# Peptides against a protein of PDB entry 5VVV, part 201

Target 1, 276 residues: chain A of PDB entry 5VVV
Amino acid sequence: FLCGVVEGFYGRPWVMEQRKELFRRLQKWELNTYLYAPKDDYKHRMFWREMYSVEEAEQLMTLISAAREYEIEFIYAISPGLDITFSNPKEVSTLKRKLDQVSQFGCRSFALLFDDIDHNMCAADKEVFSSFAHAQVSITNEIYQYLGEPETFLFCPTEYCGTFCYPNVSQSPYLRTVGEKLLPGIEVLWTGPKVVSKEIPVESIEEVSKIIKRAPVIWDNIHANDYDQKRLFLGPYKGRSTELIPRLKGVLTNPNCEFEANYVAIHTLATWYKSN
Target 2, 276 residues: chain A of PDB entry 5VVV as posed
Amino acid sequence: FLCGVVEGFYGRPWVMEQRKELFRRLQKWELNTYLYAPKDDYKHRMFWREMYSVEEAEQLMTLISAAREYEIEFIYAISPGLDITFSNPKEVSTLKRKLDQVSQFGCRSFALLFDNIDHNMCAADKEVFSSFAHAQVSITNEIYQYLGEPETFLFCPTEYCGTFCYPNVSQSPYLRTVGEKLLPGIEVLWTGPKVVSKEIPVESIEEVSKIIKRAPVIWDNIHANDYDQKRLFLGPYKGRSTELIPRLKGVLTNPNCEFEANYVAIHTLATWYKSN

## One batch from the design tools (peptide; made by RFdiffusion4, then SolubleMPNN)

Design b2_p27_1_s4 (from b2_p27_1, 13 letters changed)
Fold by OpenDDE base, seed 4:
Formats: structure tokens, sequence, C-alpha cells
Structure b2_p27_1_s4 (fold): chain B 276 residues (1-276), chain A 27 residues (1-27)
């Protein structure tokens, strides 16, 4: 069971010292996972093709080493979906080289994120892939296999919540394709019925699990505030039954952008997780 | 590219905001 934090918000990423402090807190609270997915990291999303500089590499190596020291699984995410041409072997090779570089930093766990992108494929991809889901699954499976089928590999669908599913969760052709064609060792990220789910009913997890043919990892935006700079959500982790735990592969909270605001968010997640 | 990324971010922010507004109206 993956339990911890995703740094998955828009806005200023946490500094390396905050991330190390996070790992210490995660270990102390018996949480086990950190997903590196800061939306405004240029080389994570906007410039995903660009290799890390020597200085950036040293920082990431140090960060990954610190995660290991605290027994925190460091999952490196990349979000190529803004402008990748899925059918272009050069793009696939560029993605492979980027993940090889991160593998050299000592990273062993990876994620491909296709959240917050348009469903439209370019003309070249439309000639090769029958749908956007087929393109995403194809590259995800290829990358997963290329990396030697790492123990933890995550996929974030473009339809990552109930409100983004067309026409709905159980009838989504996109999620059906993901469920049917995504390799079984690849985990699927899900935010619940909504992007910011007030509640995640058990039935909603059973519904999505059926179509994706696996238990999801919850990307939990309950404490996210990147969309409202005036909102500081200091409430406890709530609206999630502990009955979800046996029905999930994990829970990763995407908390407030303000690092120091996250004590309650992360601590109450840990309490929730231990209450099962 | 930058404008499209800002547009996608804005669409995400609008989606989150709309979900929050719907949560306030249902409370």
Amino acid sequence: as target 1 above (276 residues)
Amino acid sequence: MKEEIEKLKKKYEEAKKKELEAMRESA
C-alpha cells in the first residue's frame, strides 16, 4: 500500500530542504511514499525533453538518496502529454533517455502523468492510434517494459476523476482502454469522484476499479490549494472510509503549496492509514 | 506553447473552482 505525499500542485515547488524534511516527517509517521510531480518544474512537464543539468542532477541524486535514507519510496513523475507525439520514435526515445538519466540518479519508481492535457491527438498520432487512450497506454507500456518493469510504476489518466470521465466512469471508452490494455503491473492514479473530492465513497472506488481492472492509487486533492491562493485547508483527512484501504493500492495526498501548512494534512492521513 | 499551457492550467483551475462552488451550493 503506497501512502504518503504527491508534490503535484501548480505553483512554486518545494525546495530540496523542505522535501528532505518531508521525508523525515513521512518516516516518523510511518508513511512510505513521495511522488515527485511538481507541475511547475520545467523539466518535469513543460520541457520534459530536456535533460537535467549537472547541478540539477546533483540535487535530484541528493534528494533520492535522502528519500532512501528515510525509507521513503521516491517516485519520479514525468508529464510529457502537453506536446509529445506518441507515434514519433524520436519522442519515445527522448522520454526513455530522460528516465534513464533519472534512473542513474538512483530512482527505481516512476510515473507517467497525462493529467491536465487535451484529449486531442496530433494528425500523426491519429494515423497510428485509434484513440488518445491507446496512444497513452502504448507509450506507458513501452516505457514500463523499457525500464525493466519497475516494482512501482504509476499512470495518471487524462480522465483521472469521475467528473472528467465521458460519458461517465463505468462507460468511459478511455478508461476501458486503460483497463484493458495497460499492463497489470502499472498502477492507475485517481482523484475520486471529483478533482477535489470532498468524499470518496467505497462504491465510487468499486466502479472505477471495475473499469480500470485494478485498485487505484488515490491522488488526493482534499488539501490542495493551488487553485485558490486564499484557501488554506487545515482540516483533517476526512470523507474517506477506512474501508477504502483494502480497495486501494495507495493514497498520496497532494497538499497545500505552503509546505508548513501540511502538518495536519499529512499527520491525519497517517492516522487514517494506521486505523485500519 | 506557453499560452496553451496557461490555458490548460486555467481549465484545471476553473474545473476545481467549479467543483468547489458546487460543494458550497450543496452544503
Scores: peptide ipSAE 0.171, ipTM 0.767, DockQ to the pose 0.156
Fold by OpenDDE base, seed 2:
Structure b2_p27_1_s4 (fold): chain B 276 residues (1-276), chain A 27 residues (1-27)
Amino acid sequence: as target 1 above (276 residues)
Amino acid sequence: MKEEIEKLKKKYEEAKKKELEAMRESA
């Protein structure tokens, strides 16, 4: 069971010392996972093709080493979906080289994120792939196999919550394709009924699990404030029954952008996880 | 590219904001 934090917000990423402090807190609270997915990290999303510099490599190696020291699984995410051509072998090769570089930093767990992108494929991809889901699954499966089928590999769908599913969760052709064609060793990220889910009912997890043919990992935006910087979510982790735990592969909270605001958010997630 | 990224970010922020407003109206 993956339980911890996704740094998945828009805005200024956490500094390396904050991330190390996070790992210490996660270990202390018996949480086990950090997903590196800061939306405004240039080489994560906007410039996903760019290799890390020597200085950036040293920082990431130090960060990954610190996660290991605290027994925290470091999952490196990349979000190529803004401008990738899925049918272009050069793009796939560029993605492979980027993940090889991160593998050299000692990373063993990876994620491909297709959240917050347009559903439209380019003309070249439309000639090769029958749908956007087929394109995403194709590259995800290829990268997963290329990396030697790592123990933890995550996929974030473009339809990552109930409100983004067309026509709905149970009838989504996109999620059906993901469920049918995504390799079984790849985990699927899910946010619940909404982008910010007040509650995640058990029935909603059963519904999505049926179509994706696996238990999801929750990307939980309950404490996210990147969309309203005037909002601080200082309340406890709530609106998730502990009955979800046996029906999930994990829960990763995407918390407030302000690192110090997250004590209650992360601590109460840990309390929730241990209460099962 | 930058404009399209900003447009996607805005669409996400608007979606979250609209969901948040709906959560406040239902509380």
Scores: peptide ipSAE 0.234, ipTM 0.795, DockQ to the pose 0.159; fails the geometry check
Fold by OpenDDE base, seed 5:
Structure b2_p27_1_s4 (fold): chain B 276 residues (1-276), chain A 27 residues (1-27)
Amino acid sequence: as target 1 above (276 residues)
Amino acid sequence: MKEEIEKLKKKYEEAKKKELEAMRESA
């Protein structure tokens, strides 16, 4: 069971010292996972093709080593979906080289994120792939196999919540393609019925699990505030029954952008997880 | 409560859409 934090918000990323302090807090609270997915990290998303500099490499190696010291699984995410041509072997090779570099930093766990992108494929991809889901699954499976089938590999679908599914979760052709064609060792990220789910009913997890043919990992935006910088979410982790735990592969909270605001959010997630 | 959650969802979707638009204008 993956339980911890995703740094997955828009706005100023956390500094390396905040991330190390997070790992210490996660260990202390018997949480086990950190997903590196900061939206405004240029080499994560906008400039995903660019290799890390020597200085950035040293920082990431130090961060990954710190995660290991605190027994926290460090998952490196990349979000190539803004402008990748899935059918272009050069793009696939560029993605492989980027993940090879991160593997050399001592990273062993990875994620491919296709959240917050347009559903429209380019003309070249439309000639090769039957749908956007087929293109995403093809590259995800190829990368997963290329990396030697790492123990933890995550996929974030473009339809990552109930309200983004067309016509709905159980009838989505996109999620059906993901469920049928994504390799079984790849985990699927999900935010619940909504982008920001006040409640995640058990029935809603059973519905999505059926179509994706696996238990999801919850990317939980309950404490996310990137959409409203004037608001802090200081309340406890709530609206999730403990009956979800045996039906999930994990829960990763995407909390407030303000690092110091997250004590209650993360601590109450840990209490919730231990109450099962 | 329900209306506030729908408002927050809509605000988040609108914010994410705006960020996506800003990234397209900068690329």
Scores: peptide ipSAE 0.108, ipTM 0.611, DockQ to the pose 0.055
Fold by OpenDDE base, seed 3:
Structure b2_p27_1_s4 (fold): chain B 276 residues (1-276), chain A 27 residues (1-27)
Amino acid sequence: as target 1 above (276 residues)
Amino acid sequence: MKEEIEKLKKKYEEAKKKELEAMRESA
């Protein structure tokens, strides 16, 4: 069961010292996972093709080593979906080289994120792939296999919540393709019925699990505030029955942008996780 | 590219904001 934090917000990423302090807190609270997915990290999303500089590499190596020291699984995410041409072998090779570099930093767990992108494929991709889901699954499976089938590999769908599913969760052709064609060892990220789910009913997890043919990993935006800088949600982790735990592969909270504001968010997640 | 990314970000921010407003109204 993956339980911990996703740094998945828009806005200023956490500094390396904050991330190391996070790992210490995660270990102390018997949480086990950190997903590196900062939306405004240029080499994560906008410039996903660009290799890390020597200085950035040293920082990431140090960060990954610190995660290991605290027994925290470091998952490196990349979000190529803004401008990748899925049908272009050079793009796939570029993605491979980027993940090879991160593998050299000692990373063993990875994620491909296709959240917050346009559903429109380019003309070249439309000639090769029957749908956007087929294109995403194809590259995801290829990368997963290329990396030697890592123990932890995550996929974030473009339809990552109930409100983004067309026409709905159970009838989504996109999620059906993901469920049917995504390799079984690849985990699927989900935010619940909404992007920011007040509640995640058990029935909603059963519904999505049926179509994706696996238990999801919850990307939980309950404490996210990247969309409203005046919002600080200091409430406990709530609206999630402990009956979800046996129905999930994990829960990763995407908390407040303000690192110091996340004590309650992370601690109450830890309490929730231990209550089952 | 930058404008389109900013547009996607704004759409996401607006979606989350609306969801949060609905959460507050239901509380």
Scores: peptide ipSAE 0.142, ipTM 0.753, DockQ to the pose 0.166

Design b2_p27_2_s1 (from b2_p27_2, 11 letters changed)
Fold by OpenDDE base, seed 3:
Structure b2_p27_2_s1 (fold): chain B 276 residues (1-276), chain A 27 residues (1-27)
Amino acid sequence: as target 1 above (276 residues)
Amino acid sequence: WDELNEKAIKFLEEKTKKELELLKELK
């Protein structure tokens, strides 16, 4: 069970010292996972093709080493979906090289994210792939296999919540393709019925699990505040029955952008997790 | 919470749009 934090927000990323402090807190609270997915890391998303500089590499190596020291699984995410051509072997090779670099930093767990992108494939991809889901699954499977089928590999669908499913969760051709064609060792991220889910009912998890043919990992935006700079949600992790725990592969909270505001968010997630 | 979700969706759409625009300008 993956339980911890995803740094998955827009805005100023946490500094390395904050991330190290996070790992210490996660260990103390018996949480086990950190997903690196800061939207404003340009080399994570906008410039995903660009290799990390020597300085950035040293920082990431140090960060990954710190995660290991605190027994926190460091998952490196990349979001190539803004402008990747899925059918172009050079693009696939570029993605491989980027993940090879991160592997050299000591990273062993990875995520491919296709959240918050245009649903339209380019003309070249339309000639090769039957759908956007087929294109995403193809590259994801290839990368997963290329990396030697790491123990933890995550996929974030473009339809990552109930609201984004067309026509709905249970009938989504996109999610059906993901469920049927995504290799079984790859985990699927999900935010619940909504982007920011007040509640995540058990039945909603059963519904999505059926179509994706696996238990999802919750990317939980309950404490997210990047979308409203005036919002600071200091309340406890709630609206998730502990009955979800055996029905999930994990829960990663995407908390407030303000690092110091997240004590209650993360601590109450830990309490929730340990209560089952 | 419904209003929050609408704000979140709008924010994400605007971010994606800006990112795509920036990518077009830089290429």
Scores: peptide ipSAE 0.677, ipTM 0.952, DockQ to the pose 0.888
Fold by OpenDDE base, seed 2:
Structure b2_p27_2_s1 (fold): chain B 276 residues (1-276), chain A 27 residues (1-27)
Amino acid sequence: as target 1 above (276 residues)
Amino acid sequence: WDELNEKAIKFLEEKTKKELELLKELK
């Protein structure tokens, strides 16, 4: 069970010292996972093709080493979906080289994220792939296999919550394709019924699990505040029954942008997790 | 919470739009 934090917000990323402090807290609270997915890391999303510099590499290596020191699984995410051409072998090779670089930093767990992107394939991809889901699954499977089938590999669908499913969760051709074609060793991220889910009912997890043919990892935006910089979500982790735990592969909270605001959010997630 | 979701969706759409526009300007 993956339980911890995804740094998955827009805005100023946490500094390395904050991330190290996070790992210390995660260990102390018996959480086990950190997903690196800061939207404003240019080399994570907008410039995903760009290799890390020597200085950036040193920082990431230090960060990954710190995660290991605290027995936290460091998952490196990349979000190529803004402008990748899935059918272009050069693009696939570029993605492979980027993940090879991160592997050299000591990273062993990875995620491919297709959240918050345009649903339209380019003309070249339409000639090769039957659907957007087929394109995403194809590259994800290929990358997963290329990396030697790492123990933890995550996929974030474009339809990552109920609101984004067309026509709905249970009838989504996109999610059906993901479920049917994504290799079984790849985990699927899910946010719940909504982008910011007040509650995640058990039935909603059963519904999505059926179509994706696996238990999801929750990307939980309950404490996310990047969308409203005037708000801080200081309340406890709530609206998730502990009955979800046996039905999930994990929960990763995407909390407030302000690192210092997240003590209650993360601590109460830990309490929730340990209550089962 | 419905208001929050509407804000979140709008924010994400605007971010995606801005990112795509920026990428277009750089190409």
Scores: peptide ipSAE 0.675, ipTM 0.956, DockQ to the pose 0.939
Fold by OpenDDE base, seed 4:
Formats: sequence, structure tokens, C-alpha cells
Structure b2_p27_2_s1 (fold): chain B 276 residues (1-276), chain A 27 residues (1-27)
Amino acid sequence: as target 1 above (276 residues)
Amino acid sequence: WDELNEKAIKFLEEKTKKELELLKELK
């Protein structure tokens, strides 16, 4: 069971010292996972093709080493979906080289994110792939196998919540393709019925699990505030029954952008996780 | 919470739009 934090918001990323402090807290609270997915890391998303500089590499190596020191699984995410040409072997090779670089930093767990992108494929991809889901699954499976089938590999679908499913969760051709064709060792991220889910009913998890043919990892936006930085979510982790735990592969909270605001959010997630 | 969710969706859509526009300008 993956339980911890995803740094998955837009806005100023946390500094390395904050991330190290996070790892200390996660260990202390018996949480085990950190997903690196800061939207404003240009080399994570907008410029995903660009290799990390020597200085950036040193920082990431230090961060990954710190996660290991605190027995926190460091998952590196990349979001190539803004402008990748899935059918282009050069694009696939570029993605492989980027993940090879991160592997050299000592990273062993990875995520491919296709959240918050245009649903339209380019003309070249339409000639090769029957759907957007087929293109995403193809590259995800290839990368997963290329990396030697790492123990933890995550996929974030473009339809990552109930609201984004067309026509709905149980009938989504996109999620059906993901469920049928994504290799079984790859985990699927999900935010619940909504992007920001007040509640995640058990029945909603059973529904999505059926179509994706696996228990999801919750990317939980309950405490996210990047969309309205005038708000701070200081309340406890709530609206998730502990009956979800045996039905999930994990829960990663995407909390407030303000690192200092997240004590209650993360601590109460830990309490929730240990309460079953 | 429905209002918050709608704000989040709108925010993400606008972010994606800006990112795509910037990428278009750089090509």
C-alpha cells in the first residue's frame, strides 16, 4: 500500500530542505511514499525532453538519497503528454533517455502522467493508434518494460476522475482500453469522482476498479489549493472511509502549495491509514 | 465543494491552455 504525498500542484515547488523535512515527517508517521510531480518543474512537464543539468542532477540525486535514508519510496513522474508524438520513435527514445538519467540518480520508481492535456492526437498518431488511450498505453507499456518492470510504476490517465470520464466511468472507452491493455504491474492514479473530491465513496472505487481491472492509487486533491491560493485547507483528512484501504493500492495526498500548511493534512492521513 | 471543483477544473484548463500556447510560440 502506497501512502504519502504527491507534490503534484502548480506553483512554486517545494525547496529541497522542505522535501527532506517531508521525508522525516513521512517516516515518523509511518508513511512510505513521495511522488515527485511538480507541474512547474519545466523538465517534468513543459520541457520533458530536456535533460537535467549537472546542478539539477546533483539536487535530484541528493533528494533521492535523502528519501532512501528515511525509507521513503521516491517516485519520479514525467508528464510528456502536452506535445509528445507517440508514434515517433525519436520521441520514445528521448523519453527513455530522460528516464535513464533519472535512473542514474538512483531512482527506481517511476510515473507517466497524462493528466491535464488535450485529448486530441496529432495526424501521425491517428494513423498509428486507434485511440488516445491506445497511444498512451503503448508508450507506457514500452517504457515500463524498458526500465525492467520496476516494482512501482504509475500511470495517470487523462480521464483521472469520474467527471472526466466520457460518457461515464463504467462506460468509458478510454478507461476500458487502459484496463484491458495496460500491463498489470502498472498502477493507475485516480482522484475520485471529481478533481477535488469532498468524498470518495466505496462504490465509486469499485466502479473504477472494475473497468481499469485493478485497485487504483488515489491522487487525493482534498487539500490542494493551487487553484485558489487565497484558501488554505487546514482541516483533517476526511470523507474517505477506512473501508477504502483494502480496495486501493495507495493514497497520495496532493496538499496545499504552502509546505507549512500541511501538517494536519498529512498527519491525519497517517492516522486514517493506521486506523484499519 | 462543487464550486471548488469547478474552480479547480477551470484553473487546470487555463494552465494547460497557457502551456500549449507557450509551446506553440517556442516552435
Scores: peptide ipSAE 0.688, ipTM 0.954, DockQ to the pose 0.894
Fold by OpenDDE base, seed 1:
Order: structure tokens, then sequence, then C-alpha cells
Structure b2_p27_2_s1 (fold): chain B 276 residues (1-276), chain A 27 residues (1-27)
């Protein structure tokens, strides 16, 4: 069971010292996972093709080593979906080289994210792939196999919540393709019925699990505040029954941008997890 | 919470739009 934090917000990323402090807190509270997915890391999303510099590499190596010291699984995410041509072998090779670099930093767990992108494929991809889901699954499976089938590999669908599913969760051709064709060792991220889900009912998890043919990992936006800079979410982790725990592969909270605001959010997630 | 969710969706849509516009300008 993956339980911890995803740094998955827009805005100023956390500094390395904050991330190390996070790992210390996660260990203390018996949580086990950190997903690196800061939207404003240009080399994570907008400029995903660009290799890390020597200085950036040293920082990431130090961060990964710190996660290991605190027995926290470090998952590196990349979001190529804004402008990747899925059918172009050069694009696939560029993605492989980027993940090879991160593997050299000591990273062993990875994520491919296709959240918050245009649903339209380019002309070249339309000639090769029958749908956007087929293109995404193809590259994800290829990368997963290329990396030697890592123990932890995550996929974030473009339809990552109930409201983004067309026509709905149970009938989505996109999610059906993901469920049928995504290799079974790859985990699927999900935010619940909504982007920001007040509640995540057990029945909603059973519904999505059926179509994707696996238990999802929750990317939980309950404490996310990047979308409203005037708010801080200081309340407890709530609206998730502990009955969800045996029906999930994990829960990763995407909390407030302000690192100092997240004590209650993360501590109460830990209490929730241990209460099963 | 419905209002918060709608704000989040609008925010993400605007971010994606700006990112795509910037990428077009840089190519």
Amino acid sequence: as target 1 above (276 residues)
Amino acid sequence: WDELNEKAIKFLEEKTKKELELLKELK
C-alpha cells in the first residue's frame, strides 16, 4: 500500500530542505511514499525533453539518497503529454534517455502523467493509433518494459476523475482501453468522483476499479490550494472511509503549496491509514 | 465543495492553455 505525499501542484516547488524534512515526517508517521510531480519544474512537464544539468543532477541524487535514508519510496514523475508525438520513435527515445538519466541518480520508481492535456492527437498519431488512450498505453507499456518492469510504475490517465469520463466512468472507451491494454503491473492514479473530491464513496472506487481492472492509487486533492491562493486547507483528512484501504493500491495526498501548512493534512492521513 | 471543484477545473484549463500557448511561441 503506497501512502504519503505527491508534490503535484502548480506554483513554487518545495526546496530540497523542505522535501528532506517531509521525508523525516513521513517516516516518523509510518508513511512510505513521495511522488515528485511539481508542475512548475520545467523539465518535468513543459520542457520534459531537456536533460537535467550537472547541478540539478547533484540535487536530485541528494534528494533520492535522503528518501532512501528515511525509507521513503521516491517516485519520479514525468508529464510529456503537452506536445509529445507518440508515433515518433525519436520522441520515445528522448523520453527513454530522460528516464535513464533519472535512473542513474538512483531512482527505481517512476510515473507517466497525462493529466491536464488536450485530448486531440496530432495528424501523425491519428494515422498510427485508433485513439488517444491507445497512444498513451502504447508508450507507457514500452517505457515500463524498457525500464525492466520497475516494482512501482504509475500512470495518470487524462480522464483521472469521474467528471472527466465520457460518457461516464463505467462506459468510458478511454478507461476501457486503459484497463484492457495497460500492462497489469502498472498502477493507475485517480482523484475520485471529482478533481477535488469532498468525499470518495466506496461504490465509486468499485466502479472505476472494474473498468481499469485494478485497484487505483488515489491522488488526493482534498488539501490542494494551488487553484485558490486565498485559501489554506488546514482541516483533517476526511470524507474517505477506512473501508477504502483494502480496495486501493495507495493514497498520495497533494497538499497545500505552503509546506508549513501541511502538518494536520499529512498527520491525519497517517492516522486514517493506521486505523484500518 | 462544488464551487471549489469548479474553481479547480477552471484553473487547470487556464494553466494548460497558457502552457500550450507558450510552447507554440517557443517553436
Scores: peptide ipSAE 0.689, ipTM 0.954, DockQ to the pose 0.950

Design b2_p27_2_s2 (from b2_p27_2, 12 letters changed)
Fold by OpenDDE base, seed 1:
Structure b2_p27_2_s2 (fold): chain B 276 residues (1-276), chain A 27 residues (1-27)
Amino acid sequence: as target 1 above (276 residues)
Amino acid sequence: WDELNEQAIKFLKERVEEELKKLKELK
C-alpha cells in the first residue's frame, strides 16, 4: 500500500531541504511514499525533453539518497503529454534517455502523467493509433518494459476523475482501453469523483476499479490550494472511509503549496491509514 | 465544495492554455 505525499501542484516547487524534512516526517508517521511531480519544474513537464544539468543531477541524487535513508520510496514522474508525438520514435527515444538519466541517479520507481492536456492527437498520431488512450498506453507499456518492469510504475490518465470521463466512468472508451491494454503491473492514479473530491465513496472506487481492471492509487486533492491563492486547507483528512484501504493500491495527498501548512493534512492521513 | 471543484477546473484549463501558448512562442 503506497501512502504519503505527491508534490503535484502548480506554483513554486518545494526546495530540497523541505523535501528532506518531508521524508523525515513521513518516516516518523510511518508513511512510505513520495511522488515527485511539481508542475512548474520545467524539466518535469514543459521541457520534459531537456536532460538535467550536472548541478541538477547532483541535487536529485542527494534527494533520492535522502529518501532511501528515511526508507521512503521516491517515485519520479514525467509529464510529456503537452507536446509529445507518440508515433515518432525519436520522441520515444528522448523519453527513454531522460528516464535512463534519472535511473542513474538511483531512482527505481517511475510515473508517466497525462493529466491536464489536450485530448486531441496530432495528424501523425491519428494515422498510427486508434485513439488517444491507445497512444498513451502504447508508450507507457514500452517505457515500463524498457525500464525492466520496475516494482512501482504509475500512470495518470487524462480522464483521472469521474467528471472528466466521457460519457461516464463505467462507459468511458478511454478508461476501457486503459484497463484492457495497460500492462497489469502498472498502477493507475485517480482523484475520485471530482478533481477536488469532498468525499470518495466506496461505490465510486468499485466502479472505476472494474473498468481499469485494478485497484487505483488515489491522488488526493482534498488539501490542494494551487487553484485558490486566498485559501489554506488546514483541516483533517476526511470524507474517505477506512473501508477504502483494502480497495486501493495507495493514497498520495497533494497538499497545500505552502510546505509549512501541511502538518495536519499529512498527520491525519497517517492516522487514517493506521486506523484500518 | 462544488464551488471549489469548479474553481480548480477553471484554474487547470487556464494553466494548460498558458503552457501551450508559451510552447508555441518558444518553437
Scores: peptide ipSAE 0.699, ipTM 0.958, DockQ to the pose 0.925
Fold by OpenDDE base, seed 3:
Structure b2_p27_2_s2 (fold): chain B 276 residues (1-276), chain A 27 residues (1-27)
Amino acid sequence: as target 1 above (276 residues)
Amino acid sequence: WDELNEQAIKFLKERVEEELKKLKELK
């Protein structure tokens, strides 16, 4: 069971010292996972093709080493979906080389994210792939296999919540393709019925699990505030029955942008997790 | 919470548009 934090917000990324402090807290609270996915890290998303500099490499190596020290699984995410051409072998090779670099930093867990991107494929991809889901699954499976089928590999679908499913969760051709063709060792991220889900009913998890043919990992935006930084979400982790735990592969909270505001959010997640 | 969700969706759409615009300007 993956339980911890995803740094998955828009806005100023946390500094390395904050991330190390996070690892210390996660360990103390018996949580086990950190997903690196800051939207405004240019080399994570907008400029995903660019290799890390020597300085950036040193920082990431140190960060990954720190995660290991605190027995936190460090998952490196990349979001190539803004402008990748799935059918172009050069793009695939570029993605492989980027992840090779991160592997050299000591990272062993990875994620491919296709959240918050345009649903339309380019003309070249339309000639090769039957659907957007087919394109995404193809590259994800290839990368997963290329990396030697790491123990933890995550996929974030473009339809990552109930509201984004067409026509709905249980009948989504996109999610059906993901469920049927995504290799079984790859986990699927899900934010619940909505982008920001007040509640995540058990029935909603059963529904999505059926179509994706696996228990999802919750990317939980209950405490996310990047969409309105005039607000701070300081309340407890709630609206999730502990009955969800045996039906999930994990829960990663995407909390407030302000690192200092997340004590209650993360601590109460830990309490929730241990209460089962 | 429905309002929050709608705000989030709006924000995300705007951010994606901004990102795509920036990418286009750099090419």
Scores: peptide ipSAE 0.696, ipTM 0.956, DockQ to the pose 0.894
Fold by OpenDDE base, seed 2:
Formats: structure tokens, C-alpha cells, sequence
Structure b2_p27_2_s2 (fold): chain B 276 residues (1-276), chain A 27 residues (1-27)
């Protein structure tokens, strides 16, 4: 069971010292996972093709080593979906090289994220793939296999919550394709019924699990505040029954952008997790 | 929470549009 934090917000990424402090807290609270997915890290998303510099590499290596020190699984995410051409072998090779670099930093867990992107494929991809889901699954499977089928590999669908499913969760051709064609060893991230889910009912997890043919990892935006710079979400992790735990592969909270605001959010997630 | 979701969706759409615009300008 993956339980911890996804740094998955828009805005200023956390600094290395904050991330290290996070690892200390995660360990102390018996959480086990950190997903690196800061939207405004250019080499994560907008410039995903760009290799890390020597200086950036040193920082990431240090960070990954720190995670290991605190027995936190460091999952490196990349979000190529803004402008990748799935059918272009050069794009695939570029993605492979980028992840190879991160692997050299000591990272062993990875994620491909296709959240918050245009749903339309380019003309070249339409000639090769039957659907956007087929394109995403194809590259994800290929990368997963290329990396030697790491123990933890995550996929974030474009339809990552109920609201984004067309026509709905249970009948989504996109999610059906993901479920049917994504290799079984790849985990699927899910945010719940909505982008910011007040509650995540058990039934909603059963519904999505059926179509994706696996228990999801929750990307939980309950404490996310990147969308509203005037708000801080300081309340406890709630609206998730502990009955979800046996039906999930994990829960990763995407909390407030302000690192200092997240003590309650993360601590109460830990309490929730340990209460089962 | 409906308001929050509306704000979140709006924000995400705007950010994606901004990112795509920026990418187009930089390439």
C-alpha cells in the first residue's frame, strides 16, 4: 500500500530541504511514499525532453538518497503529454533517455502522467493509434518494459476523475482501453469523483476499479490549493472511509503548495491509514 | 465543494492553455 505525498501542484515547487523534512515526517508517521510531480518543474512537464544538468542531477541524486535514508519510496513522475507525439520513435527514445538519466540517480520507481492535457491527438498519432488511450497505453507499456518492469510504475490517466470521464466512469471508452491494454503491473492513479473530492465513496472506487481492472492509487486533492491562492486547507484528512484501504493500492495526498501548511493534512492521513 | 471544483477546473484549463501558448511561443 502506497501512502504518502504527491508533490503534484502548480506553483513554486518545494525546495530540497523541505522535501527532506517531508521524508523525515513521512518516516516518523509511518508513511512510505513520495511522488515527485511538481507541475512547474520545467523538466518534469513543459520541457520534459530536457536532460537534467549536472547541478540538477546532483540535487536529485541527493534527494533520492535522502528518501532512501528515510525508507521513503521516491517515485519520479514525468508528464510528457502536453506536446509528445506518441507515434514518433524519436519522442519515445527521448523519454527513455530522460528516465534512464533519472534511473542513474538511483531512482527505481516511476510514473507517467497524462493529467491536465488536451484530449486530442495530432494527425500523425491518429494515423497510428485508434484512440488517445491507445497511444498513452502503448508508450506507457513500452517505457515500463524498457525500464525492466520496476516494482512501482504509475500511470495517471487523462480522465483521472469522474467529472473528466466521458460519458461516465463505467462507460468510458478511454478508461476501458486503459484497463484492457495497460500492463497489469502498472498502477493507475485516480482522484475520485471530482478534481477536488469532498468524499470518495467506496462505490465510486469499485466502479473505477472494475473498468481499469485494478485497484487504483488515489491522487487526493482534498488539501490542494494551487487553484485558489487565497485559501489554505488546514483541516484533517476526511471524507474517505477506512473501508477504502483494502480496495486501493495506495493514497498520495497532493496538499497545499505552502509546505508549512501541511502538518495536519499529512499527519491525519497517517492517522487515517494506521487506523485500519 | 462544488465551487471549489469549478474553480479547480477553471484553473487547470487556464494553466494548460497558458502552458500550450508558452510552448508554442518558445518553439
Amino acid sequence: as target 1 above (276 residues)
Amino acid sequence: WDELNEQAIKFLKERVEEELKKLKELK
Scores: peptide ipSAE 0.696, ipTM 0.961, DockQ to the pose 0.854
Fold by OpenDDE base, seed 5:
Structure b2_p27_2_s2 (fold): chain B 276 residues (1-276), chain A 27 residues (1-27)
Amino acid sequence: as target 1 above (276 residues)
Amino acid sequence: WDELNEQAIKFLKERVEEELKKLKELK
């Protein structure tokens, strides 16, 4: 069971010292996972093709080593979906090279994210793939196999919540393709019925699990505030029955952008997790 | 919370549009 934090918000990424402090807290509270996915890290998303510089590499190596020190699984995410051409073998090779670099930093867990992108494929991809889901699954499976089938590999679908599913969760051709064709060892991220889900009913998890043919990992935006600079979400982790725990592969909270605001959010997640 | 969700969706759409615009300007 993956339980911890995803740094998955828009806005100023946390600094290395904050991330190290996070690892200390996660260990102390018996959480086990950190997903690196800051939207405004250019080499994570907008410039995903660009290799890390020597200085950036040193920082990431240090961060990954710190995660290991605190027994936190460090998952490196990349979001190529803004402008990748799935059918172009050079693009696939570029993605492989980028992940090879991160592997050299000591990273062993990875994620491919296709959240917050246009649903339309380019003309070249339309000639090769039957659907957007087919294109995403193809590259994800290839990368997963290329990396030697790491123990933890995550996929974030473009339809990552109920609201984004067309026509709905249970009948989504996109999610059906993901469920049927994504290799079984790859985990699927999900934010619940909505992008920001006040509640995540058990029935909603059963529904999505059926179509994706696996228990999802919750990317939980309950405490996310990147979308509203006037708010800080300081309340407890709630609206999630502990009955979800045996029905999930994990829960990663995407909390407030302000690192200092997240004590209650993360601590109460830990309490929730241990209460089962 | 419905309002928050709608605000989040609006924000995400705006950010994606901004990102795509920037990418087009740089390429």
Scores: peptide ipSAE 0.692, ipTM 0.956, DockQ to the pose 0.893

